# Designs tried in a protein design run: peptides against a protein of PDB entry 7UQJ. Part 145

Target 1, 160 residues: chain A of PDB entry 7UQJ
Amino acid sequence: PELYQNFNITPPRGVLFHGPPGTGKTLMARALAASCSSDERKITFFMRKGADILSKWVGEAERQLRLLFEEAKKHQPSIIFFDEIDGLAPVRSSKQEQIHASIVSTLLALMDGMDNRGQVIVIGATNRPDAVDPALRRPGRFDREFYFPLPDVKARFKIL

## One batch from the design tools (peptide; made by RFdiffusion4, then SolubleMPNN)

Design b2_p17_4_s3 (from b2_p17_4, 7 letters changed)
Fold by OpenDDE base, seed 5:
Structure b2_p17_4_s3 (fold): chain B 160 residues (1-160), chain C 160 residues (1-160), chain D 160 residues (1-160), chain A 17 residues (1-17)
Amino acid sequence: as target 1 above (160 residues)
Amino acid sequence: as target 1 above (160 residues)
Amino acid sequence: as target 1 above (160 residues)
Amino acid sequence: ERERLEREREERRRREE
């Protein structure tokens, strides 16, 4: 928010980190969370895996998402990082279990319900942005996307 | 090999990257793959997820591991990166399905069968090093372990 | 700015990545640059080595710094990455050649002259943060610092 | 705008002291 506010940019509620596996999405999210906390202004970093939200909390995934967003708001400024978000919010298909559809709907509502003045950022990481429900990639949700390319040979030469 | 040779270090057959989720294990593996390839000496990077080896290849996982190691040897110098290796090689327990035990045994044999002169590095990444079969953490296998700490609050404060 | 904008942070004009050699500082900087570019919003990544700025452009280093910042502003959103920034901006000492003092002064002025609304991020990487002029580590300059810990030295020797 | 940026810098410096 503040940085986006400082740049006259509509603060994204969410940022999608996408790119091939091992391009540093999760590290980036942590580095950013790290870069965002000062001694005075500690950024709280919440991390969840998409599939882990589904698997650990059969029947409570929506509640756990709500609690996560509440806790993030309580501990603001905060970052919520969803690693492998395509596991949590797969593309809407006729084969989606009702549970997945409910979780996606809950996440949509939670992201839509975020006050633009709130000091909570949501980062989703995926290797497959096209496997994430397009509804999550709309304005006011994951409306910013960062491509993490494979370090090409040139990028390699640029990193060394 | 050459870097280890240049430092008089016994080349590990395997390296275990371990640490909390989103500490950059997979990124580091790719960075290393990236840093180790020059225009003349391209490092081939093979990536597999532990759980994906089990799930996609029910009944052929051992064969796919063998093929992976053969392909890595064929395209040497190479890095084999096993992301979430605890999914492939869980700690030996009475609850291990015979399939998991066979896969672990195959991976042990493949790592033991690697010639130390081979330009193949195996990197395993896990959030739970204690969930990896201790047999894989023995000399000549994943005998090298990198802890990826959470960016501490101080590192965090320095980035803000 | 935009990278930090994604994180509700007051945009540092500069971020200092520090930590032992081969901890992934330069990789992270590129991953950040890469992650900050979408198809619509391409982040331009400028890379310079501290020592290379001094060595390649004897007598024009200040001009090259100015041009770099101008080009970064022209191609905003942009990241300027100074690898080995301690080579460019050594700690002020009585032994500093007037050239180094002038370059440091120019970099200070350029970082101070960055509009907080500008979509230019400066990343400095160093293995020796204490070898960087403390004036560069002040607010509005490299006021944010990321520690890249060694993967345990035993572990490092295990991948390399 | 320069004076505003200088004031914001002085206020930041005062918060860090």
Scores: peptide ipSAE 0.000, ipTM 0.359, DockQ to the pose 0.036
Fold by OpenDDE base, seed 1:
Structure b2_p17_4_s3 (fold): chain B 160 residues (1-160), chain C 160 residues (1-160), chain D 160 residues (1-160), chain A 17 residues (1-17)
Amino acid sequence: as target 1 above (160 residues)
Amino acid sequence: as target 1 above (160 residues)
Amino acid sequence: as target 1 above (160 residues)
Amino acid sequence: ERERLEREREERRRREE
């Protein structure tokens, strides 16, 4: 809240960390949690993997998402980090498409239901921004995107 | 091609990123993809996890590997990144050893079949280079190995 | 040994890397392994994931932990890295709680049994330090805790 | 044995550099 007020920036409901695997998206999401956690103000960090949302919680994924957002709201300031959110994208089975559509629809509704004054930041990390449902990338959801560039050119020269 | 010609270096068919978990092997693999992707020359990045090759594609892993290499060839310049390639190493069940042997044999054949002029780099990331089949680490396959060292000495001094 | 003697620091039996997912806990654990491995003195790095200890080794987890600590002792200087050690925390099934309690009790005993002169460092990485059994966080176990802060302030300012 | 294999690999690397 205060930081966003000071910069006159609409608090992003969701931040999409996109970029190639291991670029530190998960690292940066955790990194944002810790830098925003001072000794006086600890940020609660919630992590879920996209594939776990689909695979572990068959039929309960929507409920687990609701519980996650409620818990994040209860423990605000908080970060919900969805690692590999593109892992919500089905391997093309019609049965997985329906399950995916319901989970994504629930996530959309939960992000839309986030109060802009809430101290809950949702970070989605993906390796395939094109595999993330375009509806998640709209304003009021993952409306800020951060590309995680490659680490340093020097490593490239040693590998080449 | 051109960079390797300039340095008179045989283009490595495969690069093994080995080193401890989270050292940015996955980070660097993706990091190489984006550093090699200029605005004019996007590198297509394909990612597979070793455990997914074994677990998701039971009986189709060999076919999925073939498709992956074909797709990488079609979208060259490309990087195929195998994260946790040591995850192809079975938990010692005789049934998994046979499945593993067939998958590894297919991967060997695909790497051997890569045209040296192809703009396809295969990056294997492992935490256990000793659990990676020695045949994958021979010339013409993962013949270059990059150890991912520790982050900064300063963190070491605080921990020690 | 020598480094700890020089600084008059009681060698921590265990170091808890806590902090949000992907901050490089796994990165730093592996990072400590390679920085402590000089050309003359290689550190053997053992990695286990908390969820794998529970899921792969049902009924043998305690034995696998014992074997791990024996192997680490045999290959000292060594690092045992438990990634996602909070993944030893059950999804609340009473049956998993008992299995968890036995595994944690075994880990406690193994950490207590580590000779302070041994060159075995145990690193636990967690995203949920509060989900790690408080007994593991006591002196003589994971008695040093390192919070993995966010990467660079500059990334924070771009995100905010 | 792991330490031996790791040493042999690093000796191989040092010979190839």
Scores: peptide ipSAE 0.000, ipTM 0.246, DockQ to the pose 0.125; fails the geometry check
Fold by OpenDDE base, seed 4:
Structure b2_p17_4_s3 (fold): chain B 160 residues (1-160), chain C 160 residues (1-160), chain D 160 residues (1-160), chain A 17 residues (1-17)
Amino acid sequence: as target 1 above (160 residues)
Amino acid sequence: as target 1 above (160 residues)
Amino acid sequence: as target 1 above (160 residues)
Amino acid sequence: ERERLEREREERRRREE
């Protein structure tokens, strides 16, 4: 939040972390939440999993997303981290596509509705950036994307 | 490398990575896989997700586990990484409990049946170690447990 | 554990984690410390920051390094993690160069003086591997190096 | 091989500029 304000960079409302599984996306999101916290300014970190939004909140997923964004706004500065945001994508049933479309539409509306004055950052993590609805990747939503490469094979040899 | 050679530690067939979400469990497993590779000795890294074993392979999960262990043995030295291994735990339906019991029983048998001459390491990652079947945590299975703490606030500032 | 024993790899006394800030170096070091602990064998994890060694211990830095290595040896198996090990490098004053040379010389001597029977691993993390004294990167010291790549350049801009 | 990977990284960097 502060870094963006100081650089006159219109801060992205959303950041997409993408890359192979286990590249540190979730870890980076937590590290960012932590790095932006101070003794004076604790950042509230909200974590949700895309598949859990679909499965745990059947028929209430839209409401739970609204509540999440309201809670994030209430506890600002805050980070909303969506792990496996591609898991908001349906498995192939037409009814699930409609449910997915409604949930994604709700997330789009919530991201679009975030007042730029709010200190809420949304981070989406995915192993499959192309499985994320292109509408989520547009300006004003997840308009910044982060590729988490596998540590290069040579970089890997240097840990153990 | 050194610590383990010097300790004459009978190496665990299985290692349980546990800790809060986004503490780097998956990243560590990948880093370990990579760190044990060399130009002469590439470690084959297999990754499976606990929930995927339950859901994607309904009625074939036991066979897919067997195939995974056979493939890991064929491509040794190898690491099998089970991400969200607690996701092998059933959601509360009695039929799912029986399916879970069969899958877990198969995994137990596969871990027990690993010839100690095999260069196959099994890594399980969980956010809920207590949700992992205690039978998987017994000697000869996931007999080593690794807590991934949240990077302490003090530790966080040292990464950036 | 197992994989290293099977490979007869002479394990490095020191490992250099290098890569851009926020690439997970510190996190990996902590995860390694955790990953070598068991209920029966807890690894003691010591963390120091290069700049803190220079600044907090002016005139006692060499002694504090000796004490750290002695304490690590006393609490073996142990990991010494030097975060920002390049921060042992002076900013441009001739007096600081001499102090740095003495501190680095002490660290070199301590790493060289580690009996191979000791269960102490030294991990250095840096954002600037080329700012690490080449003497520290020689065989028997930080002889393994691990590059933590940034998430792609496009990925960097999306966190800040 | 180290120089090749450094060149590939430098070429990637030049393509992203």
Scores: peptide ipSAE 0.000, ipTM 0.288, DockQ to the pose 0.049

Design b2_p17_4_s3 (from b2_p17_4, 7 letters changed)
Fold by OpenDDE base, seed 3:
Structure b2_p17_4_s3 (fold): chain B 160 residues (1-160), chain C 160 residues (1-160), chain D 160 residues (1-160), chain A 17 residues (1-17)
Amino acid sequence: as target 1 above (160 residues)
Amino acid sequence: as target 1 above (160 residues)
Amino acid sequence: as target 1 above (160 residues)
Amino acid sequence: ERERLEREREERRRREE
C-alpha cells in the first residue's frame, strides 16, 4: 500500500517502461526508487536483465526468478526492475518458444502470485513493447505502461 | 605509482564499483580516466563486459583475459574496466561453477600477477557485489569498493 | 536525401559510433532521431543489440536482419541502431568465425543493398571499433565514424 | 576527423555548461 502511495500510482503489480533504448527507463526506475526512499525507509532495488536471466541461468532461470521475487518480498518495500524484458519474455509465437515458454510462464505466475498489498513493484523496461508476451501486459501484471520518448535536443545537451 | 596519485587513491589493484545498474559506474570509470588523462599523458581505457567474455569467447575467455591484461600493461597508464563483472566472475558456489571456475581463476591470477607499481587499474562494475566471487574482493584484487547510490530526483532532472 | 540533410551529414549508409561504453552513443543516436523528427515527420527508430541477435536468433539471425532492414525501409525515414555491433559483427579472424561469418556476411550484404537515396541510416555503436569486422567499416557501410570521448569531470557532475 | 569530433563535442559540452 504505502509504496504505491509513494509512487503516486494505483498499485500495479507491474509497470512497463517502454520507449527507445537509453531514454532513461532504467534511470527513471531508479529515480522513482530514490524518490520513494527516505533515510528511514529505503526501497530495495533489484535489477535483472532479460538476456542475462536467459543466458546466465540456463535451466535455472525459473528458480532464479522465484528467488528474486522472494527476496524482493523479503526486503519490502522493493522494486524489481527487469531491463530489456523483451529478452526475458519474448512473444511466445517466436520460433524459440520452448525455452522461453517456461521462463515466461514462471514470470506470469510470479506476477500473478503477488499480493496487491505487497510493497513490491515490478518494472519492466523494453524498447519493444510489442515484442513482450501480451500475457505480461494484462491486468495484474505489467498493466501500466509508461512511454519514454526520445530526449529532445535540449535534454540531449543535459546528458551528453 | 603516478596513475594512482592521479586517481587520488591508495594504489589498489582493483576497484569494485557497485550499485544499482545505470548509476553511472561506467561513466564514473571513464570520468576518472579522463580526469587522469592530460594531453601529455593519455590513460588507455580497456573495457569488457563480463557476459561478453563468457559468451563471445567460450573456450578462449582465459586467453582473452590474459591478452587484455598484457595489452593494458603494454599501454600503461591504463584502466581495465569490467562492466557487469558478476557476469564474468559469478560466485563459485553457483551451480554453473565449472565453466566459470576457469575464467574466475584466470582473473584472480591476472590480478594477483599485477605489480603494485604498475599503472594499470582494474575497475569492476557490478550491480550485485554479493554475486561476485568473494575471492575477487580480497586484498590485492578488487580491494576497494565504491558504492554508486541512486540518483535523487534532482539528479534525475539533470540526466533526463 | 532529406534524412541525411536533417542529420547534417553526407549521406552515409552507416555511421559507426565508437567510444568507451556509456559515453551516450545510444543516447546520441536517439537525440539525432529526435532532432530529425517533427510532428509531421517522425523518424522510425529500430534498435537491436549485437549480442541479442546472436543469442536470441541462433539460426535465424540473418532472417531477422533482413526483416529489420525491410521494416526500416518500409518505415522510412528510419534509423537502425545496432548497439554493441562488435557483438554482432566481431572481427572475422576471431576463432569463432563460422557462426559469425554468416551473420556478418548478411549484414554486409544488407548495407551494400541499401540505396544511397534511401532514408534509412544505420548506426552501429561499439566500444571497440577494432573488434568490428573491417569489412563493415568500408565505404558504403559504416563509412563514417564518430568518436564518443569520455565525459570530463564537469560532464560527470551533470550526469551523476 | 577523430580530433575534430572531440573538439565539436568539447565545444558542445562548453555550450551546455
Scores: peptide ipSAE 0.000, ipTM 0.249, DockQ to the pose 0.049; fails the geometry check

Design b2_p17_4_s4 (from b2_p17_4, 6 letters changed)
Fold by OpenDDE base, seed 3:
Structure b2_p17_4_s4 (fold): chain B 160 residues (1-160), chain C 160 residues (1-160), chain D 160 residues (1-160), chain A 17 residues (1-17)
Amino acid sequence: as target 1 above (160 residues)
Amino acid sequence: as target 1 above (160 residues)
Amino acid sequence: as target 1 above (160 residues)
Amino acid sequence: EREEEEERRRKKKEEEE
């Protein structure tokens, strides 16, 4: 699919952006979207925060995730960016498992349901890759990971 | 009112900043506040996230919105910036209507209650203008809209 | 302790970063972490949002705060960064006191329990220092404050 | 809790092998 060529990546269903907070994960996801968008071909960018999904969508989160993936599929080529994805899909072994089990199960199923022919990329951003459910990091899900290092002092002088 | 002259805009009650996430909506709202603040005249900047209003203020959101608008009016000239306003005021036709109906009704009433002589600007930022209740986008509410385009790859090299 | 020397600050238990939203509070906290990290000495950076602590950790927030401080102490030198800390510790005199009283009490106790010999720095970021419980701003807690001014229009041209 | 997390990390490694 042309989206994957535009990203210069083998068709991943998901990419995990991990690194210290505000290392530019969100900015990179957008820059990827922008670099893959031409005047003729706009990429639809969907952003959700893991926390917002849990708090705003209490009892509707699973449905809203389904709708998000359906909307992303309908508006191909598209990027779904989950910011703070560890907030959505905490490690199952945590006491938060009971709170998030249904949502995590839905997200796993949605990522598994994506075919390699779709032009939907899922980007998860986290500061804590180890806090993300290991099931999300398996092949066919967030199977690629990008580390975002802290900007050094020199990079800081470019941002400020 | 002098605030509106400082913004070089006809007195809008509300301005909708929309565009892809982290296209600088929040930064622009602050830069507007800064550019309108002189040494002699400070603008009071109020920021709320739509999500935080719903999650933190369960059962108090309406009152907290009233207090926010009263405080903004008391500290004129002022800007109320709602980040992720679609989280506060989702489209009424959505199943989220029942969850947000009271809060949205309060926000609409507060925006309608603002007179054009006040020095209070309301800025709503969203990634999804179509997910914002159409009632908020009517004249006398968020009646002006600013699109924030994705930074191109060149703009990214300036930010990083 | 070497962490405090690396920060060029007298051993504060807590530092309050306050200022208009996205004035770089989060970026500064990370840049501090990066500047204090050498190849030989990595600083463990813990980030939590005040809102996420309240919403995700309903009934577990106190325990999760304890675990966070224990983990930070175990992984010294470390930084705990609370983003939007006014969401975690609103002013007690507010009607939100009843909602947050237990969490605020736990946070106060955890900050008081930090010895000056530890290599744990707590950074709270807020847009509203006056909305933070005054008890958190006392000596031995967030006893140092850094104001983050709005970037002027010139600084904005460097960021964009 | 940490021992359970290490044990689950160990079980995950054993399930990925």
Scores: peptide ipSAE 0.000, ipTM 0.186, DockQ to the pose 0.044
Fold by OpenDDE base, seed 2:
Structure b2_p17_4_s4 (fold): chain B 160 residues (1-160), chain C 160 residues (1-160), chain D 160 residues (1-160), chain A 17 residues (1-17)
Amino acid sequence: as target 1 above (160 residues)
Amino acid sequence: as target 1 above (160 residues)
Amino acid sequence: as target 1 above (160 residues)
Amino acid sequence: EREEEEERRRKKKEEEE
């Protein structure tokens, strides 16, 4: 968040961090939340795991998403970080239960309903960007993508 | 890695990275694997997720752990990183299935069977160190613990 | 930290973390400091920004560096982290003010004067490793370098 | 301070759940 302000860049509503497991997506999101907090401007960081929203809140996942976005808006400037977002919004399959389609639709509506004046940034992390519903990757949503490569062995070998 | 030598600390066979989700445990393990590799000394990095070993290899998890340790020994110097190790070796409960107790016992035996001359390091990452079997946290196993704090605002203000 | 000893690698006195802005260099340095702290062995973490040493301490930067290294030695085991170290030790140019050359010379002398028995590690972070004085990158100083790659340039320019 | 510590404890609990 402050990275955007520190860089005079308008924050995207949604940022997709993608790359193999353990590339630091979640760490980067937290570090961004961190770096964006000044003494004068504390950023509220909300973290949710995609699979947990589906498994813990059967029948209430939509309500929990709404509450999360409302709380983020109330405590702005804020970051919402969805870890394993492919667990929340898998690619639309004809075999998707109507419940999963509704959760995705709710997330889409919440992201679309964010005012650009809202100091709420949504970061999704995934190991499988192609498993995320393409509708979430459209402009005004997770329209910016950040690839976290495996630190290559050579990049690693340059470290020691 | 170098910090321990600078600190004259004997390397543990097992290192437990613990702290809240997204504090960089997995990234650190990879960066440490990276850091410990020189052009002259390539380190082989093996990564496994604790829950994946239990879910994918029902009845073969012990064999897969043995193969992993054998492969790590064959390709030494090496790092074995267990992400979400609490999923592999939860605290022993009277309600634990015999399978889980056997997997934990296999991991204990593999860690105990590592020669100190073996250039194999085991890193376990967990969000819940208290959910890891205390037997894994004993000397000669994950006997060194690394806390990954949420980058505190004050810690961040000291970085900025 | 422990990983270097586990890999029988002699710890460098200095480690250069390099890579584009927002790659997690500073976060890694803190996580290393945190990781190297056990309940029995607390590591003192000192952080300074290169540009701050030059800008805040006009005429005293050398003294402040000496005090920092002395304090780090007093509170060993310790880590000194220089963020944006290219701001402290730019490449030697014929146009460099004598002041900058003197600060660089002081840092060189402090790193050279560290005993290997001293449990003080120096981490420098830079976005421009080629802008760091090559004298700092010599053996016994920042002789190990850690590349933090960009997650995709377009991705980062969209976060930044 | 207390509210920040309670919010930290709450977030830690939510991250632990």
Scores: peptide ipSAE 0.000, ipTM 0.352, DockQ to the pose 0.108
Fold by OpenDDE base, seed 4:
Structure b2_p17_4_s4 (fold): chain B 160 residues (1-160), chain C 160 residues (1-160), chain D 160 residues (1-160), chain A 17 residues (1-17)
Amino acid sequence: as target 1 above (160 residues)
Amino acid sequence: as target 1 above (160 residues)
Amino acid sequence: as target 1 above (160 residues)
Amino acid sequence: EREEEEERRRKKKEEEE
């Protein structure tokens, strides 16, 4: 929230962290949460995993997403971090993932319903940005993307 | 491999990275793989996720583990990184996880069967070290543990 | 220390983490400190910021550096992490930074004075490796370097 | 699974304190 309130730009409602597994996406999201917290203005960090939402909340995933966004709004300034968001919001054209269309539609509606004045940021992390429903990557949703490259292998060599 | 070949200590066959989610366990494993590589001596990094092994390889998980260890041995020096290893090798005493006992037993046998001269290191990452089968945490297996704390909030403030 | 004592290579007395801001340099340093700690062998992690040393310790920076290295030696195995080391050890040719020549000379002497048997590692992080005094990048000092690439520039523009 | 949610709730309470 605060990080983006300072930019006089329409705060992205969502940021997509993408890159190979173990490139620090989740770690950066946590670091951002900590860096946006001050002693006077603590940021509430909500972490959920896309696969956990599908497996744990079958039949209630839509409701639990709503509750998560409500809780984040209640505890703002807040960050909602979806780890492995490709598991939560797969490409709608996938026949196997069509059962998730209601969940994706709910997430879209929740992101669209976030007031720009709200101090809630949604961060999605994925290893496969192309597996994320393109509708989530549109303006007003995950409209900002952060690529986490493999830190250059040659550069990693120089640490140890 | 090389990292431990240079300790005149029985190289731990496995290293357990544990700590809260998004503390950089997977990132560190990749950084270690990169740091142990050289232009002349490249380390092969194998990454698997515990939950993926259980879900994708039902009835073949034991065979796929064997193939993974054989491939790692063939491409040594190598690192096998199991992300979310608590998903692959849950506590045997758990009634719900007893169905995975064959997988755990296979992993134990593979770790026990690693020659100390072999240039294969196994890294397991978990958010719950207590959910990992204690048999995997014994000497000659995941006998070294690395705690990834939440980077202290005060200490994160110093990063940005 | 231990991590490098295990390479039959002269343990680098220093490692330079370099790359654009927010690429995870400080995070990796902390993760390395955590990864070198065991329950039986805790690593003491000292974190200092180059700019803080210059601004807070004007006229005492040399003494404070000596005390830091003495404390790290006392609490070994230890890691000294200098965040923004370009602020502490600027290029000597810079007219504005010539006043720091005594600090740089002190840091050089401290790094040169580290016994290879000492279990102290110095990690420097910088956004500008070319702003670090080249004398610090010589063998026996920050002789290993780790590049933290920008997560794709288009993707960073989307986080801030 | 429940223990993870409880431990997350516990850590969340410790941050709210």
Scores: peptide ipSAE 0.000, ipTM 0.325, DockQ to the pose 0.065

Design b2_p17_4_s4 (from b2_p17_4, 6 letters changed)
Fold by OpenDDE base, seed 5:
Structure b2_p17_4_s4 (fold): chain B 160 residues (1-160), chain C 160 residues (1-160), chain D 160 residues (1-160), chain A 17 residues (1-17)
Amino acid sequence: as target 1 above (160 residues)
Amino acid sequence: as target 1 above (160 residues)
Amino acid sequence: as target 1 above (160 residues)
Amino acid sequence: EREEEEERRRKKKEEEE
């Protein structure tokens, strides 16, 4: 949040962290959250997994998303982190496809409804950016993307 | 691997990374693999998810674990990273409990069968160390554990 | 570097990683550099220890700092990592205080002289953020700080 | 804590000048 405020830029509503598994997406999201919170200004960090949104909250996923965004707004400045956001993608069943479409549609609406002056950032992490619904990657949603490359063996040498 | 050899310590066969989700377990495992891999000595990094072991390899999970350990030994020095190793834990059904018990029993045997002179390290990551079978946490298996705490909120303003 | 560019934000000149010894500061700096380096865009990572700057380069420390920043600029995108940056702090002798003041003054000037459009990030790591000269922690320098909390001490013993 | 708060107040003053 403050990164963008300190730079006098309108914070993106959403950031997509993408890259191969174990490239540091989830850590970076937490480190970002752990780099935005002072004693005077505590960032509230909310975390959900894409698969948990589909499986744990069957029939209430849309409501739980709404509550999450409301709670994030209430406790601003806040970060909502969706780990494995591609896990919102259906298992290849028509019924799960409909449930997915409803949940994703709700998330789209919630992201679109965020006031740009709000101190809520949404971070999505995925190993498969192409498995994330293209509608989530549009401007005003996850319009910013971070690629987390595999540390190449050659890059490892430069870091060591 | 070499870290322990350079310190003249017997490398643990297995290390358990535990802590809240998004505390850097998966990144640290990759960064360890990155930090141990030189041009002269490339570490081979193998990754599996606990849930994938149960779901993608139904009826062959034990065989796939054996093949993974054989391949890791063939390509030593190597790291086997089990992400979400608590995902080997059954969903609360008697049938899944039996499948879990067989897979975990196979993993125990594979870890016990590793020669201490082998350059194979096993890293398990979990958000729930208490959901990991206690047998996996015994000496000669995941006998080493890293707690990844939530980065405290206070540091969280300075990098952003 | 790219992290901030992908966010359309001016990269901070410096980031301070602080926290107890063995909390992963050095590893995170390396993992950040690894995560920013692709085959197409290799990040060059430079590492120096604060104590080495004082001890190995007696009478040339200022020159070596200048050369380091020049080389980092030449090989951009780059990261300069100062491990144990509090080791630039004098031992409590008037002579070392003068040497420290000169070296720190040079580092301040080098950080102030970085173009915000340059793809050079400076990371300082310390176990004692209060031992880091407050002038280094000002805006445009190490204006950003990460706290690395203690992983449980027992856990450190187990990966190393 | 008090020294960090004074240092923060000092930085805020230096940004306002």
Scores: peptide ipSAE 0.000, ipTM 0.327, DockQ to the pose 0.054

